# Peptides against a protein of PDB entry 5Z08: the designs that were tried, part 135

Target 1, 168 residues: chain A of PDB entry 5Z08
Amino acid sequence: RQKDEWAKKTSSLMKQLDWFIGEHLGAMLAAEELGGPVVGELMEIDPDDLSAGFNAHGKLKKATSQPDLDRRQRRIDDIWGPQDEQGQAHKRKRGADEALAASAEMRDLIEQLMNKLVEAGGDNSATYVEIPRESAAARFLVRSKVAMFHPNDARRLRLVDFGRDLDD
Target 2, 222 residues: chain B of PDB entry 5Z08
Amino acid sequence: GLPRLIDAIEEASKIPAKRRQTPIKPTIEKLTTHLYTHGASPDSLLRLADLLTLRNHLDQASLAAITRNLYPSSTVSDEVVLRFIGALGHGQLKPTLALQALFLRWLVMVYHLLENPGVLGQVYGVLFDLLDTAAIRPQLCHLLALVTRRKHVRPFRIQAILTLSRQTGGDPNLTGLLRVFKNYYPEIIVGDATKGRASAFKHPDPQWRQHLDEIQQRRSEA

## One batch from the design tools (peptide; made by RFdiffusion4, then SolubleMPNN)

Design b2_p16_8_s4 (from b2_p16_8, 11 letters changed)
Fold by OpenDDE base, seed 1:
Structure b2_p16_8_s4 (fold): chain B 168 residues (1-168), chain C 222 residues (1-222), chain A 16 residues (1-16)
Amino acid sequence: as target 1 above (168 residues)
Amino acid sequence: as target 2 above (222 residues)
Amino acid sequence: SERERLRQAYRDFTSA
């Protein structure tokens, strides 16, 4: 029963994460890759909210920052959007394409990180993913304290094992 | 007068120090004394810019001494500015990075005397691409802080500074430049990079400024 | 096992 509830909660969280990546985070990461604002500093992702999501009591505090994300995305689009109508359509399309690319990169990175964590079977040395570049996606995960770099190799990234830190 | 001193130095600059019949140091001292007292006319300033930026046989100490005393008596032309900008970067024919830093410092100190400040805006990309050169970065950031306008604040440049800031461990000059960018777009989130210590970009040499003002005042009275 | 839960969570994530 408890295992099934945890699996359902985890599945729900992953769906919400996928939605968040597609609807919001992808555009913000694309903006960062294009030289816009850094994602996550303005998201007071209270480390406590990430930790609270994984505590035994499962109360995900609703990310209260949704309204601020929409305002920021509009501001980014307003700042870097094309001035001319035809230019606007082409830049909107480019912006959408970049957001899709950033979303895909984030999804792929999360997938790789999760796969390595599952495959490692508790060996922390085997949980590292080699990243080809320091992407906005990688930086976001580190800033959010979801992932960490290898102490001696910035090309190696792993998920923070919240399960181990809770048992210690 | 100043033109004759420049003539003598130009001729000496063509000859290696070991082959000169007369030591150049006394002539350099006369030149720097004259520049300190009277400043350089636009014509003299152009000739001196060529001596400073083109490869010749003058020693680094002499070039630095001329640069430190390069007071304009009037305005600074676009041509003079472009000579100094063209001398920036890496290359066997370019001046040393130490001398380039002095040129950038000079451009900061005479910025208000440029005939066309917009000329620096036209070469903004050239200046910006040199930010990775640590030896000139402090003065380069200061100059960019003066030159930057809204049209120069682009996403790719924001990212470039952010990337370079991470690579340099948060250079305060880069943080200062990011703050200038943020003045044009307050919504730019520059992260922890702006929480660090930023350079205030104060005038590099108040005494030099005061002496320049005295030279410029004499022009207005003539 | 915790490993099987993570595998299932991953499958659920990738199937979404």
Scores: peptide ipSAE 0.014, ipTM 0.260, DockQ to the pose 0.010
Fold by OpenDDE base, seed 2:
Structure b2_p16_8_s4 (fold): chain B 168 residues (1-168), chain C 222 residues (1-222), chain A 16 residues (1-16)
Amino acid sequence: as target 1 above (168 residues)
Amino acid sequence: as target 2 above (222 residues)
Amino acid sequence: SERERLRQAYRDFTSA
């Protein structure tokens, strides 16, 4: 009974996490990868916002009527923004594709981290995943105190085991 | 020789100070004298990095003394670098922030001896996310000033530094790092954050540099 | 096993 309740609760939490990744976190992570704000600074980002691009301050591009600001903004957009040659539809599609890619990366990373934790059987040395790069997803998990780097190798990431810290 | 001194210190590090049969201080002094005279080989550097970064029973004064005399006789491997990077941040198992500041200072002073300077660029985000830690910020900004490349200068990082600069009242080290970012993208608007004093990121210890150069020259003659 | 159920739950999570 308790195991079944735990399994149901875990399944429910996983569904909620999947929903959160798909509906919100993916777009926010994509925004960060595209040079936008860090996750938590902007809570609602849609594909249209991603298509608009970000300024040097990690803020959404707003059309300003001031020519000098517009020139600077254009230059920033030229350097860090999506290349203007893609029509609005292509920009929206790209924003959606980036959000999907970020969601997939986050899901994959979580899966790897969780699988390693389960496979380790309590051996902390076996819980680490090798990360090829520092991603927005990895940074988010660390900032959220859900994951931590290996104390001697910043290329290795593991989940924080909250259950063990209570038994000591 | 140096390996025997390290062996003795490694064994002593496993035992609480009150339970040691012999005082460790004389052995630490011999080690630091040896390091000052001859430097450390790559293998010895790795062993010393483990002693400095892993939790053990060595006292903070001994750890600081070893770090201050940690002259490489040759190159510094990626593995050694990653030991020190992994030791950074907050946590019960991590070295003190004072010792972390010494590690960052060391990395700045030996940056030109890294086998692969690109390794620091791969962990750039780890370093960058620690900028809010005031105790290590000066040395961290200096290291980031050396490591930063165009690929690291992103809008979100610019904004993060600007925000932190406002929150800190314009820390000169953050202003210095923003100037490094502006070298890659002159159009970066830093606003009032750049009106303040900026750090020039001068070498932290010219005497240490000179002594390191002397140790390195002996290797080229052998 | 409970471990396999967890693995399957994670796979289902990533496949959804």
Scores: peptide ipSAE 0.016, ipTM 0.259, DockQ to the pose 0.028
Fold by OpenDDE base, seed 5:
Structure b2_p16_8_s4 (fold): chain B 168 residues (1-168), chain C 222 residues (1-222), chain A 16 residues (1-16)
Amino acid sequence: as target 1 above (168 residues)
Amino acid sequence: as target 2 above (222 residues)
Amino acid sequence: SERERLRQAYRDFTSA
């Protein structure tokens, strides 16, 4: 029973994360990759809101920031959106393609990071993913304090293990 | 007068130094002295821009000396500006990078005398694409800092500066330019690149500025 | 194991 509830909660969280990546984060990361505003500094995503969104029961507190996300996306679009209609269509397409690419990169990176954490069996040295480049996705995770670079190698990224430090 | 000095130098510039019947140095000294005292008229300025930017047989020291004394007595035309912009970059027919740096410095120092400052905004892309050239980057960033408007601050240019800043280990001039970009769009997150030391883009030569002001003042009294 | 469930949940998430 508890395992099934946990699996359902995990699945729900993953769906919400996927939705967030697809609907909001991908476009913002794409904007960052294109030299727009960096997501982590624009969103005072109160690390407490990301952390508070994950209550001990895994309930994402309703992103009351949905209106703020839409407002931020609109602002990004207002800043970086093409002014001319034809240029707008091509740049909208390019923007959409970049958002899709950023979403895919973020999903892949999260997958790799989670898989390495699971595989490492508690060995922190084995939790590092080798990243080919410092992407907006990687930078976002680090700024969000969800991931950290290896202290001696910026090509190595790992998830912050919050489970160990909460018991101390 | 100045036109006759320019004529003599133009003719000498067509001939290799080893084949000149008379040394050009005394004529260059007369020219630079005249420029220091009176400045260059728009017509003379255009002719001097051609001498400085077109490939000829003048030595680098002479070209640098002319550039250092290139005080406009009045305004600077779009044509003069475009001669200097056209001389920038890599190529066998282009001036040395050292001389290009002097041209960019000159453009910074005379920016307020341009007939149409908008001309630099029109060639913004040409200037921006040269940021990877280390030898001219300090003066280029300073010029871009003056020229940059909201329309020039684009995502791809922000990313280009960020990339180049990382590659250069955080060149203070790039950081300074990025701060200028951030003034137009405060939401531009420049990450750690803006936390570093930035150039303030101070006037390159206060003495040159003061002397230019004296030359310009004499025109207003005439 | 709980780890295997997390791996499977992630695979299911990325395959969806």
Scores: peptide ipSAE 0.017, ipTM 0.258, DockQ to the pose 0.010
Fold by OpenDDE base, seed 4:
Structure b2_p16_8_s4 (fold): chain B 168 residues (1-168), chain C 222 residues (1-222), chain A 16 residues (1-16)
Amino acid sequence: as target 1 above (168 residues)
Amino acid sequence: as target 2 above (222 residues)
Amino acid sequence: SERERLRQAYRDFTSA
């Protein structure tokens, strides 16, 4: 039962993440890869707000859509949204292609990280994915505290086991 | 054209102001007007970078005026970037710290136009080691905030920022940079150093940005 | 170009 609820919650989160990756994050990651702004530095996500999002009982306080997040998201949408003017079609297509590539990279990385976590059977040493490069995707996951690098090897990335860190 | 104006200024820069036959100010004004209107090509940027970074007889006001109008019409080459980076720090042959701050501000404002943003990452150590220089620290922290990647976030640099933050009474720019570091390593125990006011590293000059965008747009239409 | 879009995105980001 708890595993199933966790699986459902994980699936829901993955769907939301997939949507977020496709609609917003892919373009932002593409921008970061091309020397643009670092994704998530956009969000004054006060790490304390991410931490404050978890009550002492590990329940994500529903971050009420702070109107400021919506404004920033709108600005991001305005930044990354298809700007309709004619002569930009080729620019749009290439930007869309890079956003798609970044989205695909993020999805693949998440999949690998999750697969390794499952395969490791609780052995944290076996949860590391080897990454070919420090991608915007990898950096984003680390910044979001979803993933962490191996302390001695920046080519090894693993998911943060939020379950263990709550028990310590 | 712009090259001829640069030629005239280069020649004038070799001569002390008191020995010049003609005042350079009108030529500087023509240059800055041209730069404001059209921007600088990559070749012109390199020449201007040399004028700005190498010791010459140009006055500080003229150098500042050129820097404030140094709109790239295209991209910024690694060579141009390296000229400005090489001009940073203490030394008799280096530009004034005030001018260095303008260079760093410029690099922040044109960061998105760099041909290879990675060049700044390669000289990260040089930039980082200048954080103790108070006069350039605000712009330097801003630039480092843009340039910093995980590979740059090392324990010794974390400790250096923490130490310098304590020594400066919690400079908000250092706190801002430390937050950038913490983004790469959330486990960094920064203690009370990050609880303070941090710089948001906002764009230094929105009007300058808008004007740059207009210049860059004209290039895309040509 | 994509690079210009990303530059614009960067500009917009740094303006926010």
Scores: peptide ipSAE 0.021, ipTM 0.293, DockQ to the pose 0.134; fails the geometry check

## One batch from the design tools (peptide; made by RFdiffusion4, then SolubleMPNN)

Design b2_p17_1_s1 (from b2_p17_1, 10 letters changed)
Fold by OpenDDE base, seed 1:
Structure b2_p17_1_s1 (fold): chain B 168 residues (1-168), chain C 222 residues (1-222), chain A 17 residues (1-17)
Amino acid sequence: as target 1 above (168 residues)
Amino acid sequence: as target 2 above (222 residues)
Amino acid sequence: AKRLRELEEIYQRLLAA
């Protein structure tokens, strides 16, 4: 019973993560690879705006208009916006292909990071995944504090041990 | 060609079915076959969007058949998108809610082909205000899930979706959309009533997607 | 249980960034 509930929850969460990566994050990561805005740097949700929290009814305590978020959406729209006719189809196909590629890379990287953490059995040296390149996906995982680069080797990435951070 | 088929259907759409000299069904079948095989150009899409969204004498089955075969061969213009958005909601001059649901499903399936995806973000409020319409809510939530950016996640909309979720007994599509909102604001308390299974907003028709990809691929080779 | 918690944390951190 508990194992089945765990499996269902895990599957549900994975589907949600996959959707989020595929439909939202992949396009933004692709934009970053194309020289667009860096994902997360400009997305500084003012922690103070988030810290205002929502009441039990979903009302924000302080409505601060964050103007910087509108600038980022505009930049994404400008990068993905209509350029000239012939270049548009190739750019859209390229953009879609790059969004798919970025999504796939992010998914694979997360899976590898999680698998290596399990395989390492507590050996921190064995928790590192070798990355072929410093991708937007890899950088984003580091910026989001999901992963960490090896101090001496930027080609090695490990999952942040959330268990230690939660127990501390 | 496709333009001539559209011309014939446009002329027939002005005349009540009982007063037509020729049955329109064979022409609709030719149109849908052509659309399935070759897709629709941007110009043809606009003309078809007008046929689908404006009140005329075409039967609902024909309109649904055209919508189900409305494969873009290229991109989808802002004008085409706005025709479909303008056709949403209640009104005597608006398409049926069943047809509106098909339009929303179509917009979901062609979202990646929009010339300017931002156009949907500009009309976000119009879409959001239709969430109370149960007949279109599933497809509307899916479209909103794709369109939603942080700028759209406002306190009043969070409250509105929470209220509507309670009123609907925790519609999975609303819970799914609220999860998208929670992505931007983790502190959103999804009340116990919304702990239901959220929709994952999967692609509504994988076969349609595959066929669209084939049509789009032919364009890249031409 | 551990993997689910890790996935939850990954998801929340990706969303917050």
Scores: peptide ipSAE 0.403, ipTM 0.702, DockQ to the pose 0.275
Fold by OpenDDE base, seed 4:
Structure b2_p17_1_s1 (fold): chain B 168 residues (1-168), chain C 222 residues (1-222), chain A 17 residues (1-17)
Amino acid sequence: as target 1 above (168 residues)
Amino acid sequence: as target 2 above (222 residues)
Amino acid sequence: AKRLRELEEIYQRLLAA
C-alpha cells in the first residue's frame, strides 16, 4: 500500500517534471543555446524586447534604429522577420528540434545526477556526472541550485544533496 | 476549394436556419473534410475565426465541428489569435462558454504554430481575469501555463490564484498553474494548495496533434 | 521516499530559477 502510493506520487511528479521540461523549460533553454536570453536572468523579456535582440551580455539592446543589423540581430530578424513561408517553416522546425534537444538534455542530465547520487552511497567524489559541454541545461541547473560544478572542473556536475539541508 | 466553401458558409451564416434555401450541414461537412485533409491557410483561418467568434446564425454543432477540424496548414497570425481572445468571457454577443473552451483548447494545441507567441503574453491579464469562469478554467489554466513568464507572475496574481484555489476547493488546474508560477518565484508559499493533485497539462488530443503534424509536414515538402 | 523528496526538491528549484 505505502509503496504503491509512493510509486503513484513519484509517477505523478515525474510527469509534471517532464511536462515542465518539455513544454516550458525546453523552449527557453533552446533560446539560450541559440544566443537568446539566459533563463532566469532576464526577468522581463517582452516579446518586443526579444525582437529588439540581446547584446553579447544577454541584456536587452534598446531597439536603436541603427541600421547595422548585427549578425545576431539578423538571426533574430531572420527568426522573427518577414521571411518566406518556407524559411519560416524551416526555422520553426529548427526551433522545435532545438527545444526537443534541450528538453532531452535537461531530462537526461537530471536523471544522471539523481542516479549518481544514489550510486555514490555517500561518497561525494563519486556523485559527479561528466558533462560533454557546458550547456544551457547544465548552467540552468547550477543557477537553480539543483546542481553544483566541481570547484576545479567545470566538466563535472553533481546534484545538490537536499537531504542534508532538510535534516538540518 | 476552401475559399468557396467559406463563402457559402459566410452567406448562410447571415440567414436564420429556418429561412435558408439550402441546408448548411452538407457544406459544413465538406468544409470540415477539407480542413481535415488539407488544413487551413492563414487567410482561411482568419475568415473561419470570424465565423466562429462573431455572432451569426450558425448552429453550435457546426461551430464546434469547424473548431475541432481547424488544422492550420501554416502559421497562426496574431489577428487570428486576437479574434479568439476577444471572443472570451461573458456577454450576449460572445460565443457560448462551451465554444470558448474549444477555442482555448485549440490555442493550446496550435501554440507552437503561432507567428508571435508573445501576443498571448500581451493579453495575459485578459486571460488571467477569466480564471473565475469554471467552464473555461481547465483550458485557460493550460494556456496560461504555456504563456506564463516571470513578468506575469505578480504578487496580486499569486494571491488571486491562492484565493480562487481555496474557493474552488483546490481545483487541480489552478494548482497546476500555481506550480508554473512557483517556477518563477520559488518563495511562493503555496501552503496546502500544492499538496493537492495538480493537472499535468497533457496535450488535450494526441490524435489531433499527430494529424496536425502530418498536415504541417506536407506543407514543408510542397 | 528519498528519491521522491529529491525529485520534489529538484522540481521546486527548477521552478524557482
Scores: peptide ipSAE 0.451, ipTM 0.775, DockQ to the pose 0.280; fails the geometry check
Fold by OpenDDE base, seed 3:
Structure b2_p17_1_s1 (fold): chain B 168 residues (1-168), chain C 222 residues (1-222), chain A 17 residues (1-17)
Amino acid sequence: as target 1 above (168 residues)
Amino acid sequence: as target 2 above (222 residues)
Amino acid sequence: AKRLRELEEIYQRLLAA
């Protein structure tokens, strides 16, 4: 009985997570990748919320890496390019494809992070997942305090140990 | 073509069924067959939205059949969206609540085809204020779950959902929407109201989705 | 049990962001 209830709860939660990632979060992550607003940052800072002082510690490290500029520039050109019906349809299709890709990447990354934590058996050095790129999904996991980058290698990501954070 | 079928239905909609010289059912069947095969263009969608949302002499079965076959061949304009939103709620001139539930279901199923998804965010308050209407609540909660952003999650709306959830004995759709709100404000103590089963807001009709994808793919190849 | 708790925490943190 308890095992079946646990399995049902786990399945229900997984379905909710998959829905949240696919139907709600994926589009926002795709927008971030496209040079839109950063997910989890106050996208619509109500001007009245702007008056509540930005505490200065969010150093936007200007990662000046050139290749991301070209992708942003192409996306800006795709955003501001001729608003012909074909261009909008291609942009929407690309947006939908990017939302699906971001959703899949987020889901896969969460699964890998959880699996690595189990495999590591308490060895923190073995908990890191190698990520092919610093995606919007990876950045969002870090901003949401779900994951942490390796201090010396931005290609390595680990799940935050929630057991320690709940005891602190 | 589709425009001529719409013309015939528009003219028939002005006349009570008992006074029509020709039965409209064969024309409705031709329309729904055409929509199923080819979808509706943006212009045709607007005309059909007016037929569905404005008071006329069409029977409920015909209106429901059109709505169930309302496949966009392209995108859905703000104007089309606003026609359906304007048709929601209580009133003598508004469509039946059963038809409104079909409209909300349709908006959920075509949400990814909206020209401007932000238009639904602009009318968020109108949608939210209808949550007390039990007949449309399941589809309304699903639509709100898609539309909700941080700016919409206000203390008064949190309290409204919590109150309504208690009054309804923990409607799973309200619990699902409250979980979406908790996404933006983790501190929302979803007390005893969320110990219940939440709706996962699954796609309402997988077969309809597949058929829509087929119609949309044909346009990308043309 | 541990995996469910982790999944719940992940979900809550993703929701919170």
Scores: peptide ipSAE 0.407, ipTM 0.697, DockQ to the pose 0.279; fails the geometry check
Fold by OpenDDE base, seed 2:
Structure b2_p17_1_s1 (fold): chain B 168 residues (1-168), chain C 222 residues (1-222), chain A 17 residues (1-17)
Amino acid sequence: as target 1 above (168 residues)
Amino acid sequence: as target 2 above (222 residues)
Amino acid sequence: AKRLRELEEIYQRLLAA
């Protein structure tokens, strides 16, 4: 009985997390990967601001006519720029694909982090997940204090041990 | 073609059913079949939005059938969105609450096809003020969950949802929306009244989604 | 029990960011 209630609660929470990642966080992480605003530092981005694109510092670029739009800004403009209906459809599809990819990456990373913590059996050295790159997902987990980088290796990420803070 | 079917329905919509020389049902069936097979272009979608949202002599079953088959073949314009938003709420000139629930469900299902998703954020207050209407609340909470941004999460709205959640005995859709609010403001004390089950706001119709994807894919290949 | 608590904490922290 108690085990079944715990399983049900876990399943319910997982569904809520999956929805949050898929419907909200994935799109924001995809925007960050494309050079958009940093997730959690989202100033009130007007939809019009999303269309104007972001500089290397995540600040809104003024629509200056200069052709040397940074490759990331071109990618955002290729997603949001005033293109013909076909260009807009391709942009939306690409944006949706990037959001799906970011959602999948975040979900997989959380699952790996949780699994490694269980497998380590209390050995802190074994709790690290190797990440292929510093993704928006990885950075967000660190900013949210869900995960920590290894002090000497930014390719190694571990789940924060929440157990110490809950027993105090 | 679709424009001619819409023309015939627009003409019939001006005339009470008892005064029509020909039954409209066969034309509605042709329209819904066409929409299911090909979807609606942006222009056709606007005309259909007017037929669905403006007071006319079409029966509720026909309006519901059109709404259930309202597959966009392309994008959804701000104008189309605003027609559906303008049709929400109470009033003798507004569609039935049952039809409004179908409109909100449709907006949820086509949200990813909006030309400007920000248009819903601009009318956020109008949507939020309808949360007390039980008949549309499930779909409205789902739409608000998609639309909500930090700028919309204001103290008065937090308090309004908390109050309404208590009054409804912890409606899971309101609890779900409060969870979305808490994403932007973690300090929101979800009191004991919200310890209930939260809605996961799952896609309301997976088969409709799959069929929409097939219609949209055919356009990308053309 | 531990996994559920961890998941809750993860979720709350992701929501807070």
Scores: peptide ipSAE 0.408, ipTM 0.695, DockQ to the pose 0.275

